# Peptides against a protein of PDB entry 5HOI: the designs that were tried, part 150

Target 1, 351 residues: chain A of PDB entry 5HOI
Amino acid sequence: FRYMPFSPAGTPFGFTDRRYLTMNEVGYVSTVKNSEQYSITVSFFDVGRFREYHFEDLFGYDLCFLNEKGTLFGQSKTGQIQYRPHDSIHSNWTKIIPLQAGERITSVAATPVRVIVGTSLGYFRSFNQFGVPFAVEKTSPIVALTAQNYRVFSVHYSQFHGLSYSLSELGTSSKRYYKRECPLPMSLPNINSDMKKDANLDYYNFNPMGIKSLFFSSYGDPCIFGSDNTLLLLSKWRSPEESKWLPILDSNMEIWKMSGGKETTDIHVWPLALAYDTLNCILVKGKHIWPEFPLPLPSEMEIRMPVFVKSKLLEENKAILNKKNEIGADTEAEEGEEDKEIQIPVSMAAE

## One batch from the design tools (peptide; made by RFdiffusion4, then SolubleMPNN)

Design b1_p17_8_s4 (from b1_p17_8, 7 letters changed)
Fold by OpenDDE base, seed 4:
Structure b1_p17_8_s4 (fold): chain B 351 residues (1-351), chain A 17 residues (1-17)
Amino acid sequence: as target 1 above (351 residues)
Amino acid sequence: SKREKFAELVQELLAQP
């Protein structure tokens, strides 16, 4: 096994000189190899809100994270990171992350308020949006990161224990864990079955964990999309004892249904984001499971949760409503809007 | 619906060589 640089929905070069460094609901970052340098383009789906920009990359950035305020770049081997605000009012900054011998940056994440760097040795480094460091923590080896606001979803890998995850809040003074290195029930790529096709081998060499993407939903729930093309959502993460991964979408099965039961081995879902009950994704036609150039327009896949998940969520929502009704009217506890348990919309339960 | 539009796009992609 080799730790590879991971970025959400990043694509390999394959046999081309170009790839996507990352993509999500905001846009997509591409890099083109030009001799010894790279040309990076940051493109947006909302062309009215954002202006596309490009720059020459002399460092060979292989890590990227895009948000609504800027783009974080990283070089896995050198430890160089760069943050580029989309707005010209804010300055770009560059920093070198100190790496030990053989250590690699494996993932980076950025929000409007935090920058996070994870390494192959499990160093978790946190910064503010200006690159001022908060802390360095030692964890299990980090293979993937995403972040929303102050929250960080991290995926860890151990050769002995497999995949684990953490969910943490990066306050100003301290890091809080909601989940700390808990088992992640995601299927790893099956080397023996899938590697019969050269295209799958190329992707496996690029991303040996098979994590196509990870993100927070619009509700702030951690989501992961693995090599099995199943979208997992972490529900009830505020309640450590009740927290569970929900298989909210089998994208292969949904494409198969939409085909009318035809063979769909050349149609692939490439995940971008989860907005409410809708997976934002790229539909890919071809031998490669990832989008090529030009990038197709994003598609919206409505999530139909499995009946067994729907029934449980309906029962849980009824139990929450009943508990709220049994707690009498008088405690206007101003429990701030932040601690409202994100109810998965009843619409996701309603088929 | 979103579902119908997605199904149409899947059919269009299936019709491509």
Scores: peptide ipSAE 0.551, ipTM 0.950, DockQ to the pose 0.582; fails the geometry check
Fold by OpenDDE base, seed 5:
Structure b1_p17_8_s4 (fold): chain B 351 residues (1-351), chain A 17 residues (1-17)
Amino acid sequence: as target 1 above (351 residues)
Amino acid sequence: SKREKFAELVQELLAQP
C-alpha cells in the first residue's frame, strides 16, 4: 500500500494533461501540465460572488482544499503549502512543512479560521488562517481531511486496523475530540473485481482508499462518499454511545431507479456536498467514474431517508399525534401526510 | 421537482451514445 495525496473530489490526470485538484459546493480547482510547470485555475459555481483566477504553479501542487474565503494548496513530497485568499485584499502566504524521510503530506484542509495538514506518518499540524502554527500532534497515519469552522473530520489508515476516523474541534487553546480514531465502517475498493476495467485501475492508483470525497453537511455532520457510491453520514456524534454511521444514499440504486431499471453501469455520481436533503453532485457518463473537461453543471440528488430512519420518524410522528389526541386537541388528522417524502429533520442532523 | 429534473438528466445521459 502507498499513501497517496488526497483532496476532496479530486480527479486523476489519466491519459490527459489536466485534472481537477478538488471540487465542492463552492467551486472547482483545475491544473494543467505546461512543460515543467502547471497552470492552476480556481473556478466558482457562483460566478456573481467570486471571480475566477489562475496562476502558474512551479511546485506541482497535488493537494488542494477550497473554501468560501480561499484555496489551500500543498505539495505532498516537498511539504510546501500555499494559501491564496479569493479576495485580493488579503495576502497569499507560503510555508514549508518539515517532512521526515519518506513522509508525505496526504491531505490538507482549510476553513476561514484554520489550516490543517495531515501526513502519512500521522503528523497532524494545525495553523490559523494566516499560517501561524498552533500545534503538532502524532496520530495514526492520516489519509483524508476535511474541516468546517473549527471542526476537523480526519480519516486514518493502519495496515493492522484498517480505516478509522476522528472528529475534533480546534479551539484557541486546545484540541477537543468528539471521536478519536474510531472504526470507520466504509468498504475499501475491491482490487480483484473492479481492476478488470483499466479505468478503475487508474483511479485506484490515484486513490487506493476509494474515498471520492468527504465533507461536513450543512448541519455540520461528517459525511463520506466511498468507492461503493454510498453516502455515509455520522449521526449523533455529540453523544458518544449513540453515534452511528447512516447510509443515507445509495447513489447507484437511485440512478438505477431513475433510469426505470435500465443498465446504468456507465452513469456515475461524483459527490460535491450535502446541503440539507440534497446531495450536490456531478453526473458523469462514460468509462471513467470521475468528471472530465469541461465540468458539467452540478446536479441535486434528493436524499430519501433510509427505511430504518423513516420508520423511526413515522413512529415519533405517530407518538406525537397520539399525545396530541390524548390532550383533546381536535386537530383533524389530514390523512394526506403519510405519502410526503420525510425530509431529514434539522433536529436529527443537529443532535 | 428536484427528483424529476435529476431523472430527466439521467434519461438524457442514457440517450447519449
Scores: peptide ipSAE 0.547, ipTM 0.949, DockQ to the pose 0.590; fails the geometry check
Fold by OpenDDE base, seed 2:
Structure b1_p17_8_s4 (fold): chain B 351 residues (1-351), chain A 17 residues (1-17)
Amino acid sequence: as target 1 above (351 residues)
Amino acid sequence: SKREKFAELVQELLAQP
């Protein structure tokens, strides 16, 4: 088994000189091979909010994470990382992560307030947005990372135990775990059945875990999209005993239904983000399961699941809070109330 | 609806060679 560098929704080179390093709801990062160097472009879907920029990469960055404030780059073999703010106000910074012999950076994540580096030996390194280190923790080998605000969703791999996940919050002084190396019920790529097609072998060599992407939803729930094209959402993660993975979308089945029951073997969903009850994705036509160049426009797939109930309950709870504030009740809104888990009434789970 | 627009796009992609 070989640990490969992972970035959310990253694509292989295939037979081309270009690939996507990462993509999400903010935009997409591409790299092009130019002899001994690379040219990196950071592009955005909201062209009114952000300006596209490019730079020459002499290091061969193979890890990337894009957020609303900047882009984190990493080189899996050398341990080099670079953070590039999208604005011209903040400076770029570069750091070398110390790696042991044979150790690789396997994933990186960045929020406006945190930078996270995970390795093939299970070193979890945390920094602020300026590259000041907080801590180094030893975990099971890290294969994927994503982060939102102070929260980190990490995927781990053991040859003996398979896939596990952690959900943690990176405060200023300490790391809190909501979940710590719990079993992840995601299907791994089936080498014997799926590798009969050359395109599947190329993708497997790039990403042996088959994790197309992982992200936090707009409601702060961890999401993962595997090789089976099923979107899993972690529900009830604040309650250790109630926490469960919900298969909120089978994208193959939804495409099949929308086709009118036709053959859809050459239509693929490439996940970007979950916004409310809508999967933001790229629809891909062709032999490759990943988008090529140019990138198609993002598409919105509506999810018919309890997430819609969560949206209504959020609106109702906001309306109740606003009414309490209008009535002049000294509800000291402790800054923690926005982070309370919404209980879905049992009666609405049957509709 | 979002669903109708997505279904239209799937039909357009199915019509491509």
Scores: peptide ipSAE 0.546, ipTM 0.950, DockQ to the pose 0.569
Fold by OpenDDE base, seed 3:
Structure b1_p17_8_s4 (fold): chain B 351 residues (1-351), chain A 17 residues (1-17)
Amino acid sequence: as target 1 above (351 residues)
Amino acid sequence: SKREKFAELVQELLAQP
């Protein structure tokens, strides 16, 4: 086993000179090999809101995270990170993360307020958006990170325990855990069955965990999309005893149904984000399970959420609407988490 | 609907060689 650099929805080079470093609902970051250097392009789906930009990369960034305010880059071996705001008013900054012998940066994440670096030795490093450090924590080896606002979803790997996850909030003075190194019920790639196609071996060598992407939903629920093409959502994470992973979408099954029961082995879902009941994704046709160049337009797949998830989402939307109506326009009021235990009925009736 | 549009796109991709 080798720890590989992970970025959300990142693609391998394969036999090409180009790949996507990351992609999500905001846009996509591509890199092209040019002799001894790389050319990086940051592209956006909303071309009216954001302007595409490019730069020369002399460091060979192999880690990336894109958000609405900027792009974080990292080099897994050297420990270099760079944050590039999309707005030219804000300065770029660069930092070297100290790495031990054989340590690698395995994942990076950035929000408008936090930068997070995870390593193969389980060092979790937190910074503000200006690269000022908060803390260094030792965890199990980190293999993937995502973040939204102050919340961080981390995936860990142990050779003895397999995959685990943490969900934490990075306040100004302290880190709170909602979940700490709990078992992650995600299937790992099956080397013996899936490796019959050379394309799957190339992807496995790039991403041995088979995590295509991880993100927070529009409601702030952690989501993960594995090699089995199942979207898992962490429900009730505020209630430690009630928290569970929900398989909210089998994308292979949904494509098969939409085909009219035809063979769909050459059609692939590449996940970007979950907005309400809609998976934003790239539909990929071909041998490779990942998008090639040019990037197809994003597609919207409607998810039939279980009734209890839909009800919770409606209650959270009502609570957000009520708070927005009580708070006059201008105050960034700290959303005090009303820890109202919503009792969910036991029966998973799929509609 | 979103579902119909997605199903149409799946059919278009299935019709490609």
Scores: peptide ipSAE 0.547, ipTM 0.950, DockQ to the pose 0.579

## One batch from the design tools (peptide; made by RFdiffusion4, then SolubleMPNN)

Design b1_p18_1_s1 (from b1_p18_1, 12 letters changed)
Fold by OpenDDE base, seed 3:
Structure b1_p18_1_s1 (fold): chain B 351 residues (1-351), chain A 18 residues (1-18)
Amino acid sequence: as target 1 above (351 residues)
Amino acid sequence: SENDKLYEQIKKKAARRK
């Protein structure tokens, strides 16, 4: 296992000179290789509210976090971080995070009030938005971070215990835990089954945890989207005994429903954010599970608990078709068998 | 292609409500 830099919804270079460092509901950050340099562009979905900007990156930033106020960049090996406000009123700042031999920054997060750095040795470093340090805590090795306001959702990895998560609040005087290194019921990528496609191997080498993204919902609930394409939401996290992960969307099942029951291998969901009852996402067409360039417009998928079994729906639809054929035996309507959309019950269709 | 039609169909169903 190798600790790799994680950024929410970041994409690999693949065979290209360009990638997305991060993307969410605010926008997307891209980087292009130009010899020994990189050109970074920060783009926004709301072009009326924000102005796109670019700069030359001499450091090779491999970590990024975008929020409504600025962009945090990090270099996993050197420990350099840079915060760039979107406005010209606030100054950019740069800092070097002290790293031990072999330690890497694995994830960074930024809110309008906090900057968080997580490392492969489990160092959790907190700063204000101006890069003033608050504290250093040692936890289990951090593999992913996200933050909203003062709340931090961290994912940890141990070779002995697998994935765990923490949910904390970074007040002015102290860190409060709502959850501290609790088991995370997310499946890791299966190297033997999932690596049959070269595109999956490239993505695994980029992101061995298979965490496509993690974010807070609009209601402030931690969300994670794994390699299984299931959106998990942490419900009732304020009540330690009642807190549970809810599989609120199987995106493969929703694609299958939206297709009229057609199996497809070349349409993928790339998660951005959860806004109310909808997953904001990129619908990806192609062999790669991640978006290429240019970035398609975001789509919205309504959240649905996976209650129905695909096989039962196929059997029920086959039984309905057989009954129609028994009643319709006298009408020679050569409706070609191949293009029959599966009737998905209206209650199961995404509106 | 058929995959292009299917993608546009899904994209239309998953379009943002304006």
Scores: peptide ipSAE 0.425, ipTM 0.890, DockQ to the pose 0.748
Fold by OpenDDE base, seed 1:
Formats: C-alpha cells, structure tokens, sequence
Structure b1_p18_1_s1 (fold): chain B 351 residues (1-351), chain A 18 residues (1-18)
C-alpha cells in the first residue's frame, strides 16, 4: 500500500497530459503538463461571481482544495503549499511543510478561516487563512481531509484497523473533537473484481482508498462518496452515542431507476457536493468513472435511501406486464414501445 | 448510440429535479 495524494473529486491523468486536481460546487481546478511545467486553471461554475484564472506551476502541485475565497495547492513530496485567493486584494502565500523521510502530504483542506495539512505519518497541521500555524497534532495516518468553516472531517487509515474518521472543530485556542478516529463503514475498492478493467486499475493506482470525494453538506454534515458509488452522510454527530452513517444515495441504483431499469456500465456519477436534498454531481459518460475534458455541466440527483431491491422491482414489473397481456388480447392497437418507466412507489420517498 | 440516448435521458431527469 502507498499513501497517495488525495484531493476531493480529483481525477487521474490516465493516458492524457490533463487532469482535474479538484472539483466541488464552487468550480474545478485543472492542470495540464507542459514538458517539465504545469499550467493550472481555476474555473468556476458561477461565471458571474468569479473570474477564471490560470498560472504556471513550477512545483507540480498534486494536491488541491477549492473554496469560495481561494484555492489551496500542495506538493505531496516537497511539502510546499500555496494559497491563492480568488480576489486580487489578498496576496498569495507559500509555505514549506516540514516532512520526515518518506513522509508525504496526503491531503490538504482550506476554508475562508483555516488551512489544514494532513500527512502519511498522521501529522495534522492547522493554519489560519494567512498561513500562520496554530498547532501540530499526531494522529493515525491521514488519507483524506475536508473542511467547512472551523470544522474538519479527516479520514485515517491503519493497516490493522482499516478506515477511521475524525470530526473536529478548530477554534482559536483549541481543537475540539466530536468524533476521534471512529470506524468508518466505507467499502474499500475490491482489487480482485474491479481490476479486470484497465481503467479501474489506473484509478486504483491514483486513489487506492476509492474515496471519490468527501465534503460537508449544506447543513454541515460530513459526507463521503466511495468506490461503491454510495453517498454516506454522518447523521447526529453532535450526539456521540446517536451518531450514525446513513447511506443516503446509491448512485448506481439511481442511474438504473432514471434509465427505466436499463443496466449500463458507461454512465457514472462523479460527486461534487450535497446541497440540501440533492447531490450536485457530474454525470460521466464513457469507460472512465471520472470526468474527462471538457467538463460536462453539473447535474443534481435527489438523495434517497436505498430501500429498493432491483430484483423485486423487476419481478413486480413483470407481474404487471403479464396481467396487462392477459386482459389486452382483443385490441390490435400498435401502441409503440414507450420505455415503460419502473413506477417507484412514491410512499417510500417521503419518510 | 443507445448509451448516448440513455445518457441524455438521465441528464434530463437529473436536471428536471430543480
């Protein structure tokens, strides 16, 4: 196992010189390899609120986090980080994170008030938005970070215990834990079944945890989207005993439902954010599970607990079709093969 | 292709929930 640099919804290069470093509800950051240099572009979905900008990257930034105020970049091997405000009023700043031999920055996060750096040795480093350090804490190895305001959602990995998570608040004087290295019930990529497709191997080599993204919801709940294409939300995290992970969306099931029950292997959900009751996502078409260039416009997918079994829905639909064929023997009307949408019972969507 | 039609169908359904 190797600790790889993680950024929310980041994509591999694959067979191209271009990838997305990160994407979310604010926008997307792309990098293009040009000989020994990189060209980074920071693009936004709200083109009226933000202006796209680009710069030359001489360091080869492989970590990125985008927020409404700026973009944090990191280089996993050198420990260099750069914060670039979107406005021209605030200055860019650069810092070197001290790394031990073999240590890597594995993830970075930035809010308008905090910068967080996590490492493969479990160093958790916190800064303000100006790069002034607050603290260094030693945790289990960090594999992913996200942050909203003062809150940080961290994912940790142990060879003995698998995935764990922490939820913390970074005040001015102290770090508060709501959750500290609790088990994370996320499925890891299955090397044996999924690696039959070269595209899955490329993605696994880029992201061996299969964490496509992690973010906070608009309500401030930690969300994670794994290799199983299930969106998990941490509910009731303020009450440690009542806290639970909710599988609020099986995106494969939702694609199947939206297709009218057609199995497809070439349509994928790429998560951006959870806003209210909708997953903001990119609908990806093709063999790769990640978006290529150009980036499609975001789509919204309503969250739904995966309470339906495909087999039961198919059996029920077959039973309805058979009953209609028994009644309809006499009228020769060539009613065209309208793709009979699977009627999902409305009653289970309202709880 | 059939996948193209299916993609556009899904994309339209995902967009209409706004």
Amino acid sequence: as target 1 above (351 residues)
Amino acid sequence: SENDKLYEQIKKKAARRK
Scores: peptide ipSAE 0.428, ipTM 0.894, DockQ to the pose 0.637
Fold by OpenDDE base, seed 5:
Structure b1_p18_1_s1 (fold): chain B 351 residues (1-351), chain A 18 residues (1-18)
Amino acid sequence: as target 1 above (351 residues)
Amino acid sequence: SENDKLYEQIKKKAARRK
């Protein structure tokens, strides 16, 4: 296994000279290869609130985290990090994270008040928004980070235990754990089934954990979106005994529903954020499971626990069609071929 | 293409609530 740099909703280069370093509800960060250097662009969905900016990247930043106040960049091999506030009032800062031989920065996160760096050796480094260090903690190897305000959601990997997660709060004087290296019930990518398409191999080589994104919901709950295209939400995390992962959206099921029950291999959900009751996402068209350029406008998918089975919905719709055909045998109503949409009962679309 | 129509249909159903 090789630790790869992870950024929320980051995309591979694939066969192109460009990729998204990260994207979320705030915007998207792209990088373009220009010979020996890179050009980074920080773009925003709210163009009235934020001004797009770009800069030349001489370091080859492969880690990124975007928030409402700034962008954190990192170079996984060199340990260089840079924080760029969106507002010109605040200065950019750069720091080198000390790395051991073979150590990599695997993930970075930034909030308006904290910067977090996680490494392949499990060093968890915390800073304020100005790059002043608070602490260094040794954990299990970190593979992904996200943060909201003072709260950090970290994903860890062990060869023996698989994926685990921590949920912590970074005060000024101390770190509080709500969850510490608890099992994460997320499936890893299945190399044998998923690698039949070359496009999936490229993505697996970029992100072997299959974590497309992780974020905090608008309510401050940890969310993760894996290779199975299921959105998991950590419920009741304030009560350690009652805490559970909820599969709040099967995005493949929702695409199937929205398609009128058509199976498609060329439409994919790319997660951005969970806002209230909706997954903010990019609907990707094409062979690649990740968005290409230009970035489509974000879409919203209502969260729904996957309580329904496709087979039952298909049986019910066949029964409805058979009843319509039994009744319609006596009336020559030319109801045109277009209305063969599987009517998903509005009740199943309202719960 | 049929996939284009399907994509636009899904995109309309998943449009941001104003």
Scores: peptide ipSAE 0.429, ipTM 0.893, DockQ to the pose 0.759; fails the geometry check
Fold by OpenDDE base, seed 2:
Structure b1_p18_1_s1 (fold): chain B 351 residues (1-351), chain A 18 residues (1-18)
Amino acid sequence: as target 1 above (351 residues)
Amino acid sequence: SENDKLYEQIKKKAARRK
């Protein structure tokens, strides 16, 4: 196993000179290889609120986190981090994170009030938004980070225990744990089954954990989107005994339903954020499971617990079609391809 | 292609409800 730099919804270069370093509900950060240099562009979905900006990257930043106030960059090997506010009021700052031999920065996160750096040796480093350090903690090896306000969601990996997660709050004086290195019920990519397609191997080499993204919902719940294309939400995390992971969306099932029950291998969901009851995502067309350039407009997918089984829906649809055919209404109404919607029973919104 | 039509259909269904 090799620790790779992780950024939320980051994409590989593949066979191209360009990739997304990160993307979320705020925007997307791209990097382009220009000989020995990189050109980084920070773009926003709300063009009225934010101005796109670019800069030359001489360091080869491979880590990124975008928030509403700025962008954090990191170089996994050198330990360099840079914070760039979106406004011109606050100055950019750069810092070197001390790394041991073979240590890598594996993930970075930034909020308007905190900067977090996680490493392959499990060093968890916290800073304020100005790069002033608070603490260094030793944890299990960190493979992914996200943060919202003072809250941090961290994913850890152990060769013996697999994936775990922590949920913590970084106050001014202390770190509080809501969850500390608890088992994460996320499936790892299966090398033997999934690697039959070269595009899946390229993605696995870029992201061996298969974590496409992790974020906090608009309600402040930790979310993770794995290689199985299932969105997991951590419910009731304030109560240690009641806390559970909920599979709130099977995106492959939702694509299948939206297609009218057609099997497709060339349409993929790329997660951005969870806003209320909708997954903000990029619908990707093609062989690659990740978005290419130019970035399509974001789409909204309603969250639905995967209560329905494909076989039952197909049987019910066949039964409805057979009943329609027995009622010999010779109405040659060109029912447009749109009206073959599988009537999905109104799933009760999860209260 | 059929995949292009299917993509546009899904994209319309997953469009931001204004």
Scores: peptide ipSAE 0.428, ipTM 0.892, DockQ to the pose 0.783

